Peptides against a protein of PDB entry 7BDX. Designs and how they scored, part 59

Target 1, 212 residues: chain A of PDB entry 7BDX
Amino acid sequence: EMGAAACTLLWGVSSSEEVVKAILGGDKALKFFSITGQTMESFVKSLDGDVQELDSDESQFVFALAGIVTNVAAIACGREFLVNSSRVLLDTILQLLGDLKPGQCTKLKVLMLMSLYNVSINLKGLKYISESPGFIPLLWWLLSDPDAEVCLHVLRLVQSVVLEPEVFSKSASEFRSSLPLQRILAMSKSRNPRLQTAAQELLEDLRTLEHN

## One batch from the design tools (peptide; aimed at target 1 F63)

Design b2_p20_3_s2 (made by RFdiffusion4, then SolubleMPNN; from b2_p20_3, 6 letters changed)
Fold by OpenDDE base, seed 3:
Structure b2_p20_3_s2 (fold): chain B 212 residues (1-212), chain C 212 residues (1-212), chain A 20 residues (1-20)
Amino acid sequence: as target 1 above (212 residues)
Amino acid sequence: as target 1 above (212 residues)
Amino acid sequence: DPLAEELLAQGLKRVEELLA
């Protein structure tokens, strides 16, 4: 209980750039993010196929950890740290997103996707995650999630790839061959306005790339 | 392990006034400090009479919690919060300081004493802790600690009481009747310069009060 | 990160911060 509470507070205050700098300026950052990845992995491995997110201290703890990673990645120096010094954590997030079934751990997926999106703001970060094995199949796997918020953040991450020519060019063939166009089209007609807009924008971006 | 790491990071960043404000500005502060007191109490209760501070995750966790309280109390709004909304935590700290034997959990004692000293900067805080049952006997009990740093922080807290006439007047009779003068005199001759200075200053303050 | 700042300025990417 106390660990989850402390981690939740750390998550909340990590929304400040100065707090992120303070976290990273200490000598404990590397170890903290190493253990973070392990903790998140252990949590996901403990879930049975039928087990969804429990309103438990453990769930709250992992949510807070994912939130901290997201907030760190929201800051330039945080992205630099993650991409240079905590690649294993990024690998863990990618792996966990693949290991979770559609509809499983929705909130955690959203948080992890948000962190990856923030990492993608750095070109080096985007290159790293997009060059990870199975990245494109992972995106499409995640896009089959029934949760609109998961799908929204998948589309945002896809857009980050599409909007970077250097990254997109390397994966363009695989991307185009596996593109779940019908699914994205369906999302562009969603009643969820955020999802609808994101899907529409992505479709427009993709159309632009076909003409270039 | 992860909980202790997160709490340690929270401790580190709580040295910032803005972080303290952020902690207290959220809706989780009350619950956090409630659980903090319980956690510290549980730790101390788990110690056998012969058990000293272990270099364990649990010890690190409790040290970090005590450090957070200290850092919160170092800020005006933090003191206001503790004195108004978390008196139970202050009661817990006072109780734990009494329950620990001389030489037991030295580092924790120092951290808890530092927090009480910071609370004493607020007159309302000083009044609250000094009016707690057994406060004066507790000070003398702590002054029998073989650790110079514990004794230093006891003397500092005693000085806070002595330097506040409104508080001192209420306890002056009990204070004078139980004053371990020989012990304080011995400390004024300590090879530890910080302890020596603190003891000498307190002796001077006490002499001044005898002439008024 | 100058690239991140540029992307943000262009509205192509957004920084996300989460509160607990």
Scores: peptide ipSAE 0.067, ipTM 0.807, DockQ to the pose 0.033
OpenDDE base, seeds 1, 2, 4, 5: peptide ipSAE 0.058, 0.058, 0.032, 0.049; ipTM 0.819, 0.819, 0.825, 0.800; seeds 2, 4 fail the geometry check

Design b2_p20_3_s3 (made by RFdiffusion4, then SolubleMPNN; from b2_p20_3 with P2E E13A T14R A18L E20A)
Fold by OpenDDE base, seed 5:
Structure b2_p20_3_s3 (fold): chain B 212 residues (1-212), chain C 212 residues (1-212), chain A 20 residues (1-20)
Amino acid sequence: as target 1 above (212 residues)
Amino acid sequence: as target 1 above (212 residues)
Amino acid sequence: DELAEELLAEGLARVAELLA
């Protein structure tokens, strides 16, 4: 309980850029993010067969950790730090997103996807995650999720790939051959306006790429 | 481990006034400080008979908690919050300081004493803690500690009481009757210059009070 | 919206930056 409370407060204050800089400027940052990945992995591995007590202290703790990662990645120096010094954490997040079933741990997935999206703002970060083994299949796996928020954040991440020619060119063949176009088209008709917009924008971007 | 790491980072960033304000401005603050007291109490109760693995994750976690309380109490709004809304935590800290043996958990004692000293900067805080049952005997018990840093922070807290006539007048009789003058005199001859100075200043303050 | 509000209530997470 206390750990979750402390971590939740840390998450809250990490919304400040100065706090992120303070976290990273200390000598504890590397260790913290290393343990973060391990903790998140341990949590996901523990979910096998158990009813997600989503409101558990453990869940809240892991959500807060994912939130901290997201907030760090929202800052330029945080992105640089993650990509240069915490690649194992990024690899872990990618792995966890692959290990989770559709509809499983929806909130955690959203936070992890948000963190990856923020990392993708850095070209080096986008290159790193997109060159990870199984990245494209992972995106489509995640897009099969019944949750609209999960799908929304997947689409945003896909857009980050599509909008960067230097990254997209490396994966263009695999991307085009495996693109779940019908799924994205269905999302463009969603009653969720955010999902609808994201899907429509992605479809427009994809059309533009076909004509070039 | 992860809890300790997160809490340690929170401690570090809580050195910022803005972070303290952010902690207190959220709806989580009351719960956090409530659990903090319980956690510290649980830790101290667990120490019975066990070799203090002072370097344990649990110890580090509790040190970080005490550090956060200290940093909160260093800020005006934090003092107000603690005195108005977290009195149980203050009571717990006082109790724990009484329960610990001389030389036991020295670092934790120092942090707890620092927090109480910071609270004492607020007249309302000083009144509250000084009116707590057994406060004066507690000060003398703590002053029997072999650790110079513990004694230093006790002397600083004693000075806070002595320098406030409205507070001192309420306890003056008990204070004078139980004052470990010989102990304070011995400390004024300490090889530790900080302890020496603190003891000397207190002796000067006490002499001034006798002549008035 | 509900999830975003819930996340904010839990940890005041910063909204992800948008790519230009």
Scores: peptide ipSAE 0.058, ipTM 0.794, DockQ to the pose 0.138
OpenDDE base, seeds 1, 2, 3, 4: peptide ipSAE 0.135, 0.036, 0.028, 0.064; ipTM 0.805, 0.803, 0.786, 0.779; seeds 1, 4 fail the geometry check

Design b2_p20_3_s4 (made by RFdiffusion4, then SolubleMPNN; from b2_p20_3, 8 letters changed; failed a check: too like the target's own chain)
Amino acid sequence: DPLAQELLEQGLKRVEELLK

Design b2_p20_4 (made by RFdiffusion4)
Pose (drawn by RFdiffusion4):
Structure b2_p20_4 (pose): chain A 212 residues (1-212), chain B 210 residues (1-210), chain P 20 residues (1-20)
Amino acid sequence: as target 1 above (212 residues)
Amino acid sequence: EMGAAACTLLWGVSSSEEVVKAILGGDKALKFFSITGQTMESFVKSLDGDVQELDSDESQFVFALAGIVTNVAAIACGREFLVNSSRVLLDTILQLLGDLKPGQCTKLKVLMLMSLYNVSINLKGLKYISESPGFIPLLWWLLSDPDAEVCLHVLRLVQSVVLEPEVFSKSASEFRSSLPLQRILAMSKSRNPRLQTAAQELLEDLRTLE
Amino acid sequence: SEAELAAIAAEAAKETTVAL
């Protein structure tokens, strides 16, 4: 209970750039981010499906961990630190997104997809994520999630890699072969404007790159 | 005059999340949200045989109080703090909406309805408001107001209550059937475009979940 | 019924402007 309360407080204060710089400056953050991935992996493996039932100081603990990772990656030196020091944590995040079934731990998936988008803002972070093993199959599969907030964060991550045609050129062929053009087109007609324009903007960029 | 000027200044700066977080600790020593409800209750009681005066120092004081409550509830930890600590203030807001006759204190009713919408964004806040005494009769009473802006914010609150699970097993199935569907239909053909669209949106949501 | 609905719509169309 005490461990989760401290992680929740750290999640609250980690929204500040001044606090994020202080976390990376203290010589204990490396251990914190290594054991964070182990705790997130342990939490996901412990779930035999079901849902989560807002597990008392268990789910709140991992949510605080993913929330901290997201708030750290939201700061320039935070996403820089993560791609240099905590590449194993990035591997764990990409692995846990594929390991989590559609509709299972939706909040955890959005927090994790938000952190991957933030890390992709760093040039090396974009290279690391896009060059990870089944990255493209993972993207199209996360789009098969019924939750609209998960689909929105997948489209935002796809748009981020698509916005760097150099990195996008390495993962050619499968981007044209396997892309769920129909699902992205359906998302360009959603009554939710943030999801609708995200898919509309991604479709504009996808059609423009195939011709230019 | 001095009290209202300081409250208006606080309403201006309360649009910041950093300021809202700083306000939530101050409620301990000086019961800011406890005495806010008393001041709002005292103001409406003082309008015995009369309606609003406006441009007054007293009118802008309560407007600043309701504006501050709204700006606090607009921040996630603000609406979380209100539903945990300031449930009496939420009671006062819901009470004063029913106590205010139609056409009386229109601006105050809009600001109060905006704060309730914001608190409803929080899961416990939605339960607390929807399970409050006389809540459905209050929605009907507020929709009988001639002012379009008040009707708009009532429909926005009703839309917020209609969306999300709320157990969904006839707990929310009866809430939808008990609404003034005729008045919502009349407001769907309204000449006020903002009101017409809110009633149209709410009607779509009522039909979607039927 | 149509007349009652039109009356309600006309009444609800009114807007009060408040200068702050």

Design b2_p20_4_s1 (made by RFdiffusion4, then SolubleMPNN; from b2_p20_4, 10 letters changed)
Fold by OpenDDE base, seed 1:
Structure b2_p20_4_s1 (fold): chain B 212 residues (1-212), chain C 212 residues (1-212), chain A 20 residues (1-20)
Amino acid sequence: as target 1 above (212 residues)
Amino acid sequence: as target 1 above (212 residues)
Amino acid sequence: MEAELQEIAERASQVTEVKL
């Protein structure tokens, strides 16, 4: 589809900071990111009936959209834009991550988790997503995914929360009471070296927080 | 439509040389420009039945596609790419300019004419388009358009042909025999100052070529 | 802090052969 082709090119070029600035400096950014959320939501809602082929034009289109959001969030002005002007898109991403079953749309989950991680680099962004209803249960739901890449990106997002005292203090009780420690311990023994490292580092960070 | 929104953003950012290089440096450029031609052709073929609103998402999408082609052709490496690797797209643009009636899709005509003009800056591009079947009759067909912007961009393309001896010498007989001189003289008296100037300059260039 | 964290920001690479 021509729309998917154009969106895929836009995703590719959005890896440049100057391109992100050009997107955000225009009068069309708000509308684009509003429709992005709606399009991703429509796609996820359609999955209950259609075994959408992972390689369909529709899937590729939605991957490109999630990729653009991720690349925008990789830049400071992009994070500020998302947190100030596109909160509905962040809410949509959080909702869709909850709506998707374990093993469903793995690539899309990874891209959405990457976007949330990038947003978490901004303290205002981290506060916003961590204060979202059901955020802690959502992290553990996502950590139940059988996919190692999904789990890796969840652990990275969890680490962003744990390493920020202003955020962690608000959720510390819920976090400690619901932490899937056995699952994280299992991940620290993963054959995936990136997942293994992320799980080990998080376990060390958590131990440091228990002794304080 | 989400595709139109993505394509419109891609058009906007394609005004940068670095973005054009990024588009062309990828493995997706050939496919994108192939589908671009097909999409524009499909749109023009649909116009015989549907009074497509000029502000429809479909019209905006096709305008953005033509704008991307124009911006790619504005850069030296983009001209080289189009002339070497996307000749079918150039052929499609020439065909569509012939298929559209006077006054039909004025904005699209202007964008397509701008793309051809940009291609004409490269001698290889100018040779390619000027050697296309029916090119000289096509110029005069387009010059019959009631729109001043269409006529302006036609005159600029004609001037690119006239000012290149290697190209003009091949078509000089046909050009002189079919030249709508009275129409160009009328344009030299236009209230549109850009059209007036372009027509006057072309008339001076043509007079210089008659005395040689 | 933001500058150090910017080095950690992930860019989504186009790994998939996009069927256009």
Scores: peptide ipSAE 0.195, ipTM 0.817, DockQ to the pose 0.068
OpenDDE base, seeds 2, 3, 4, 5: peptide ipSAE 0.183, 0.169, 0.105, 0.047; ipTM 0.815, 0.817, 0.815, 0.807; seeds 2, 5 fail the geometry check

Design b2_p20_4_s2 (made by RFdiffusion4, then SolubleMPNN; from b2_p20_4, 9 letters changed)
Fold by OpenDDE base, seed 4:
Structure b2_p20_4_s2 (fold): chain B 212 residues (1-212), chain C 212 residues (1-212), chain A 20 residues (1-20)
Amino acid sequence: as target 1 above (212 residues)
Amino acid sequence: as target 1 above (212 residues)
Amino acid sequence: MEEELEQIAEEASKVTKVKL
């Protein structure tokens, strides 16, 4: 309980850039983000057994951790820190996104995808994520999720890859051969306006790349 | 481990006034400070048994909690919050300071005393603390500590009472009858310059009150 | 410096901050 409460407060205040800088400027940041990955991994591994009530203190704790990572990744120095000093955490997030089944732990997936999207905003972060083993298959696995919010954040991450020629050129062959085009087309007809727009924009970006 | 790491980061960032305002502006503050008191109490109660290594994750966690309370109490809105909405936490800190033996958990005592001193900076906080049952005996109990840093923060809290006529007038009879004058005089001769100065200043303040 | 500031501003517009 207390750990979850403290972590929730830390998540709330981490929405400030100055707080993110303060977190990263301390000597405790490396240890914190190392344990964060381990804690998130432990939580996801525990899901195969007893129905952890989604409202458990542990769930709230892991949500707060993922929220902190997202807010850190929202800042340029935070992205640099994660990609330089906390690669294991990024690898863990990618792994956990692969380990979670479609429809499983939706809120956690959304937060983890938001963190990866934020990391993808700079070329160094995008390059690191996109060069991760199984990254493209992972995107398609995640895009099979029934949750519109999960799919939205997957589409945003895919768009980040597509909009960066240096990254896209390396993956273009695999991307084109495995692209779930029918799924993306279905999302472009979604009743969810955010998902609809994101899918439509991605389809436009992909068409532009085929004509160049 | 993770809870202690999160709480340690929260402590570090709580040194900022804006972070304290953000903590208090959230709907989680009440719950956090309620559980904080319970966690600190549980820790102190656990000391009667096994030698909790002072370097334990639990000790570090409780230090971080006490540090957060101290930093919150350093801000005007934080003092107002603690005195209005977290009185049980203040009562718990006073109780724990009474339950701890001289020389026991010195670092925690210092942080708790710093928090009470910070609360005492405004009249409402000072009034609340000083009207707590057994407050004056508690001050003398704490002043028997062999640690100079504990004694320094006790003297600072005593000075806060003495410098406020509205508060001191209510306690003046008990204060005068139980004052460990020889102990304070011994501290005014301490090799620790901070303790020496604080004891000397308090003796001057007390003399000024006897002449008025 | 201006290009770096524009890039920082562009990046700042793209990020998703997660509020409690």
Scores: peptide ipSAE 0.187, ipTM 0.821, DockQ to the pose 0.122
OpenDDE base, seeds 1, 2, 3, 5: peptide ipSAE 0.093, 0.038, 0.030, 0.039; ipTM 0.821, 0.816, 0.803, 0.816; seed 3 fails the geometry check

Design b2_p20_4_s3 (made by RFdiffusion4, then SolubleMPNN; from b2_p20_4, 9 letters changed)
Fold by OpenDDE base, seed 3:
Structure b2_p20_4_s3 (fold): chain B 212 residues (1-212), chain C 212 residues (1-212), chain A 20 residues (1-20)
Amino acid sequence: as target 1 above (212 residues)
Amino acid sequence: as target 1 above (212 residues)
Amino acid sequence: MEEELEAIAEEQSKVTKVKL
């Protein structure tokens, strides 16, 4: 209980840039983010064996951790820290997104995808995650999720790749050969306006790249 | 491990006034400080039964909690919150300071005394803690501690009482009848310069009150 | 410095902060 409460407060205050700077300026940041990855991994591994109640202290704790990572990645110095000093955490997030089944741990997936999207805002972060083994198959695996918010954040991450020529050119062949076009087209007709817009924008970006 | 790490980061960032405001402005503050008191109490109760390693995750967690309370009490709105909305936590701190033996959990005692001192900065906080049952005996119990830092923070808290006429007048009879004058005089000759100064200042304040 | 500030400002416009 108390650990989840403390971590939840840390998540709340991490929305401030000054708090992110304070977290990262201390000698404890490296240890904290190292343990964060391990904790998230342990939680996801426990899901296959236990009916973890969604509202458990453990789930709330992991949500808060993912929220902290997201808010750290929202700041330039936070992105730099994650990409330079916490690559193992990014690798863990990518792995966990692959290990989770469609419809499994939707809220956690959304938070992890939001963190990766924030990391993708700079070229160095985008390069790191997009060059990860199995990244393109992972995107399509995640895009099969029945949840509209998961799919939205996948589309946003795909858009970050597509809009960066240096990154997209390296994966363009694999990307085009495996693109779930019919799935994206179906999303462009979604009743969810955010998902609809994101799918339409991505389809426009893809059409622009086919003409160049 | 992860809970202690998260709480330690929260302690570190709580040194900022803006972070304290963010903690208190959320709907989670009441719950957090309620659980904080319970967690600290549980830890102190466990000490009588277990050789808790001083460097344990549990001890670090409780130190971080006491540090957070101290940093919250360092801010005007934090003092107001503690005295208005978290009185049970203040009562718990007073109780735990009484339950701990001389030389037991020195670091925790220092943090708890620092929090009470910070609360004592405003008249409402000082009134609340000084009107607590057994407060004067508690001060003398704590002043018997072999640790110079514990004694220093007791003397600072005693000084807060002595310097406030409205508060001191209510306890003056009990205070004078039980004053460990020889102990304070011994502290005024301490090799610890901070303890020496605090004891000298308190003796000067007490002499001023005897002439009025 | 202006280009770096503009790049930072543009990056900050794209970020998603997670509220509790």
Scores: peptide ipSAE 0.201, ipTM 0.825, DockQ to the pose 0.119
OpenDDE base, seeds 1, 2, 4, 5: peptide ipSAE 0.196, 0.192, 0.190, 0.194; ipTM 0.824, 0.826, 0.826, 0.825

Design b2_p20_4_s4 (made by RFdiffusion4, then SolubleMPNN; from b2_p20_4, 10 letters changed)
Fold by OpenDDE base, seed 2:
Structure b2_p20_4_s4 (fold): chain B 212 residues (1-212), chain C 212 residues (1-212), chain A 20 residues (1-20)
Amino acid sequence: as target 1 above (212 residues)
Amino acid sequence: as target 1 above (212 residues)
Amino acid sequence: MEAELEALAERASQVTKVSL
């Protein structure tokens, strides 16, 4: 309980850039983000038995952690820190996104995807995550999720790859060969306007790249 | 571990007034400070058996909690919040200061005394804590501590009472009858310059009040 | 260079802060 409450407050205040700078400027930052990855991993591993209610203290704790990572990644110095000094956390987030089944821990997936998207704003961050083993298969695995918000944030992350020629060129062959085109086309017809728009824009970006 | 790390970071950022305002402006503040008191109480109750090493995750957690309370009390709106909406926490801090033996949990005592001192800057806060049952005996109990830093912060809290005529007049008879004058005189001869000065100033303030 | 800076600025505007 108390840990979740403290972490939730830390998440709330991490929306401030000055708070992110204060978190990162301390000697505790490295340890904190190391333990963050371990805690998130431990939580996901615990799911294989008990349907932990989304409202548990443990779930709230992990959501707050993922929220903190997202808010850190929203800031330039935070992205730099994550990519330079907390790569294991990024690897853990990628791993956990792979370990979670479609429809499982949707809220956590969304937060983790938001964090990776924010990291992808930094070219070094985008390179790092996109060069991770199994990254392209992971994106398609995540696009198989029944949740529109998961799929939306996957499409945004895919778009970050597609819009960066240096990154896209390295994966273009695998990307084109494995692209779940029918799934993306189905999303472009979604009743969810955000998902619809994101799928349409990605399809336009992909068409532009095929003609160049 | 993770809870202590998150709480430690929250403590660090709570040195900012804007962070204190953000903590208090949320719907989680009341619950957080309620759980804070319970957690601190649970920790102190657990001490009656195991000499918990001062460096345990649990100790670090409780230190961070006491630090957060202190930093909240350093801000005007934080003092108002504590005195208006978290009185149970103030009562818990007073209780725990009474439950701890001389030399026991010195660091926690110092942090709790700092929080009470900061609350005492608000006249309503000073009235509330000084009107608490057993407050004067508690001060003398705490002055029996062998630690100079504990004694220093007790003397500062005593000075806050003495310097407020409306508060001092209500307790003046009990205060004068129970005053550990020999102990305060011994502190005025301390090799610790901060303790020495605080004891001298208090003795001067008390002499001034006897002549008026 | 300007177009790359504009594209970077546009991407930077797309960052998501997550509130409680």
Scores: peptide ipSAE 0.063, ipTM 0.812, DockQ to the pose 0.173
OpenDDE base, seeds 1, 3, 4, 5: peptide ipSAE 0.059, 0.058, 0.058, 0.061; ipTM 0.811, 0.812, 0.813, 0.813

Design b2_p20_5 (made by RFdiffusion4)
Pose (drawn by RFdiffusion4):
Structure b2_p20_5 (pose): chain A 212 residues (1-212), chain B 210 residues (1-210), chain P 20 residues (1-20)
Amino acid sequence: as target 1 above (212 residues)
Amino acid sequence: EMGAAACTLLWGVSSSEEVVKAILGGDKALKFFSITGQTMESFVKSLDGDVQELDSDESQFVFALAGIVTNVAAIACGREFLVNSSRVLLDTILQLLGDLKPGQCTKLKVLMLMSLYNVSINLKGLKYISESPGFIPLLWWLLSDPDAEVCLHVLRLVQSVVLEPEVFSKSASEFRSSLPLQRILAMSKSRNPRLQTAAQELLEDLRTLE
Amino acid sequence: APLPPALLGERSLPALLGER
């Protein structure tokens, strides 16, 4: 209970750039981010499906961990630190997104997809994520999730890699062969404007790159 | 005069999340949200045989109080704090909406309905508002108001209550059937474009979940 | 002097998005 309360407080204060700089400056953050991935992996493996039931100081603990990782990666030196020091944590995030079934732990998936988008803002972070093993199959599969907020953060991540045609050129062929053009087109007609324009903007960039 | 000027200044700065977080600790020593409800209750009671005066120092004081409550509930930890600590203030807001006759204190009713919408974004806040005494009769009473801006914010609150699970097993199935569907339909053909679109949106949501 | 406007909240997570 005490451990989760401290992680929740740290999630609250981690929204500040001044606090994020202080976390990376203290010589204990490396250990914190290594054991964070282990705790997130342990939490996901412990779930035999079901749902989560807002596990008392268990789910709130991992949500605080993913929330901190997201708020750290939201700051320039935070996403820089993560791609240099905590590349294992990035591997764990990409692994846990594929390991989590559609509809299972939706809040955890959004927090994790938000952190991958933030890390992709860093040039090395974009290279590391896009060059990870089943990255393209993972993207099109996360789009098969019924939750609209998960689909929105997958499209935002796809748009981020698509916005760097150099990195996009390495993962060619499968981007044309396997992309769920029909699902992205359906998302460009959603009554939710943020999801609709995200898919509309991604479609504009996808059609423009195939011709230019 | 001085009290209203300081409250208006606080309403201006309360649009910042950093300021809202700073306000939630101050409620301990000076019961800001506890005495806010008393001031709002005192103001409506003082309008015995009369309606609003406007441009007054007293009118802008309560407007600033309801505006601050709204700007605090607009922040995630603000609406979380209100539903945990300031449930009496939420009771007062819901009570004063029913106590105010149609056409009386229109601007105050809109600001109050905006704060309730914001608190309803929080899961416990939605339960607390929808399970409050006389809540459905209050929605009907507020929709009988001639002012279009009040009707718009009632429909926005009703839309917020209609969306999300609320157990869904006839707990929300009866809430939808008990609404003034005729008035919502009349407002769907309204000459006020903002009101017409809110009633149209709500009607779509009522039909979608039927 | 005119009164300032009130704000409407949004359903969001307490996580932040970065900017380049």

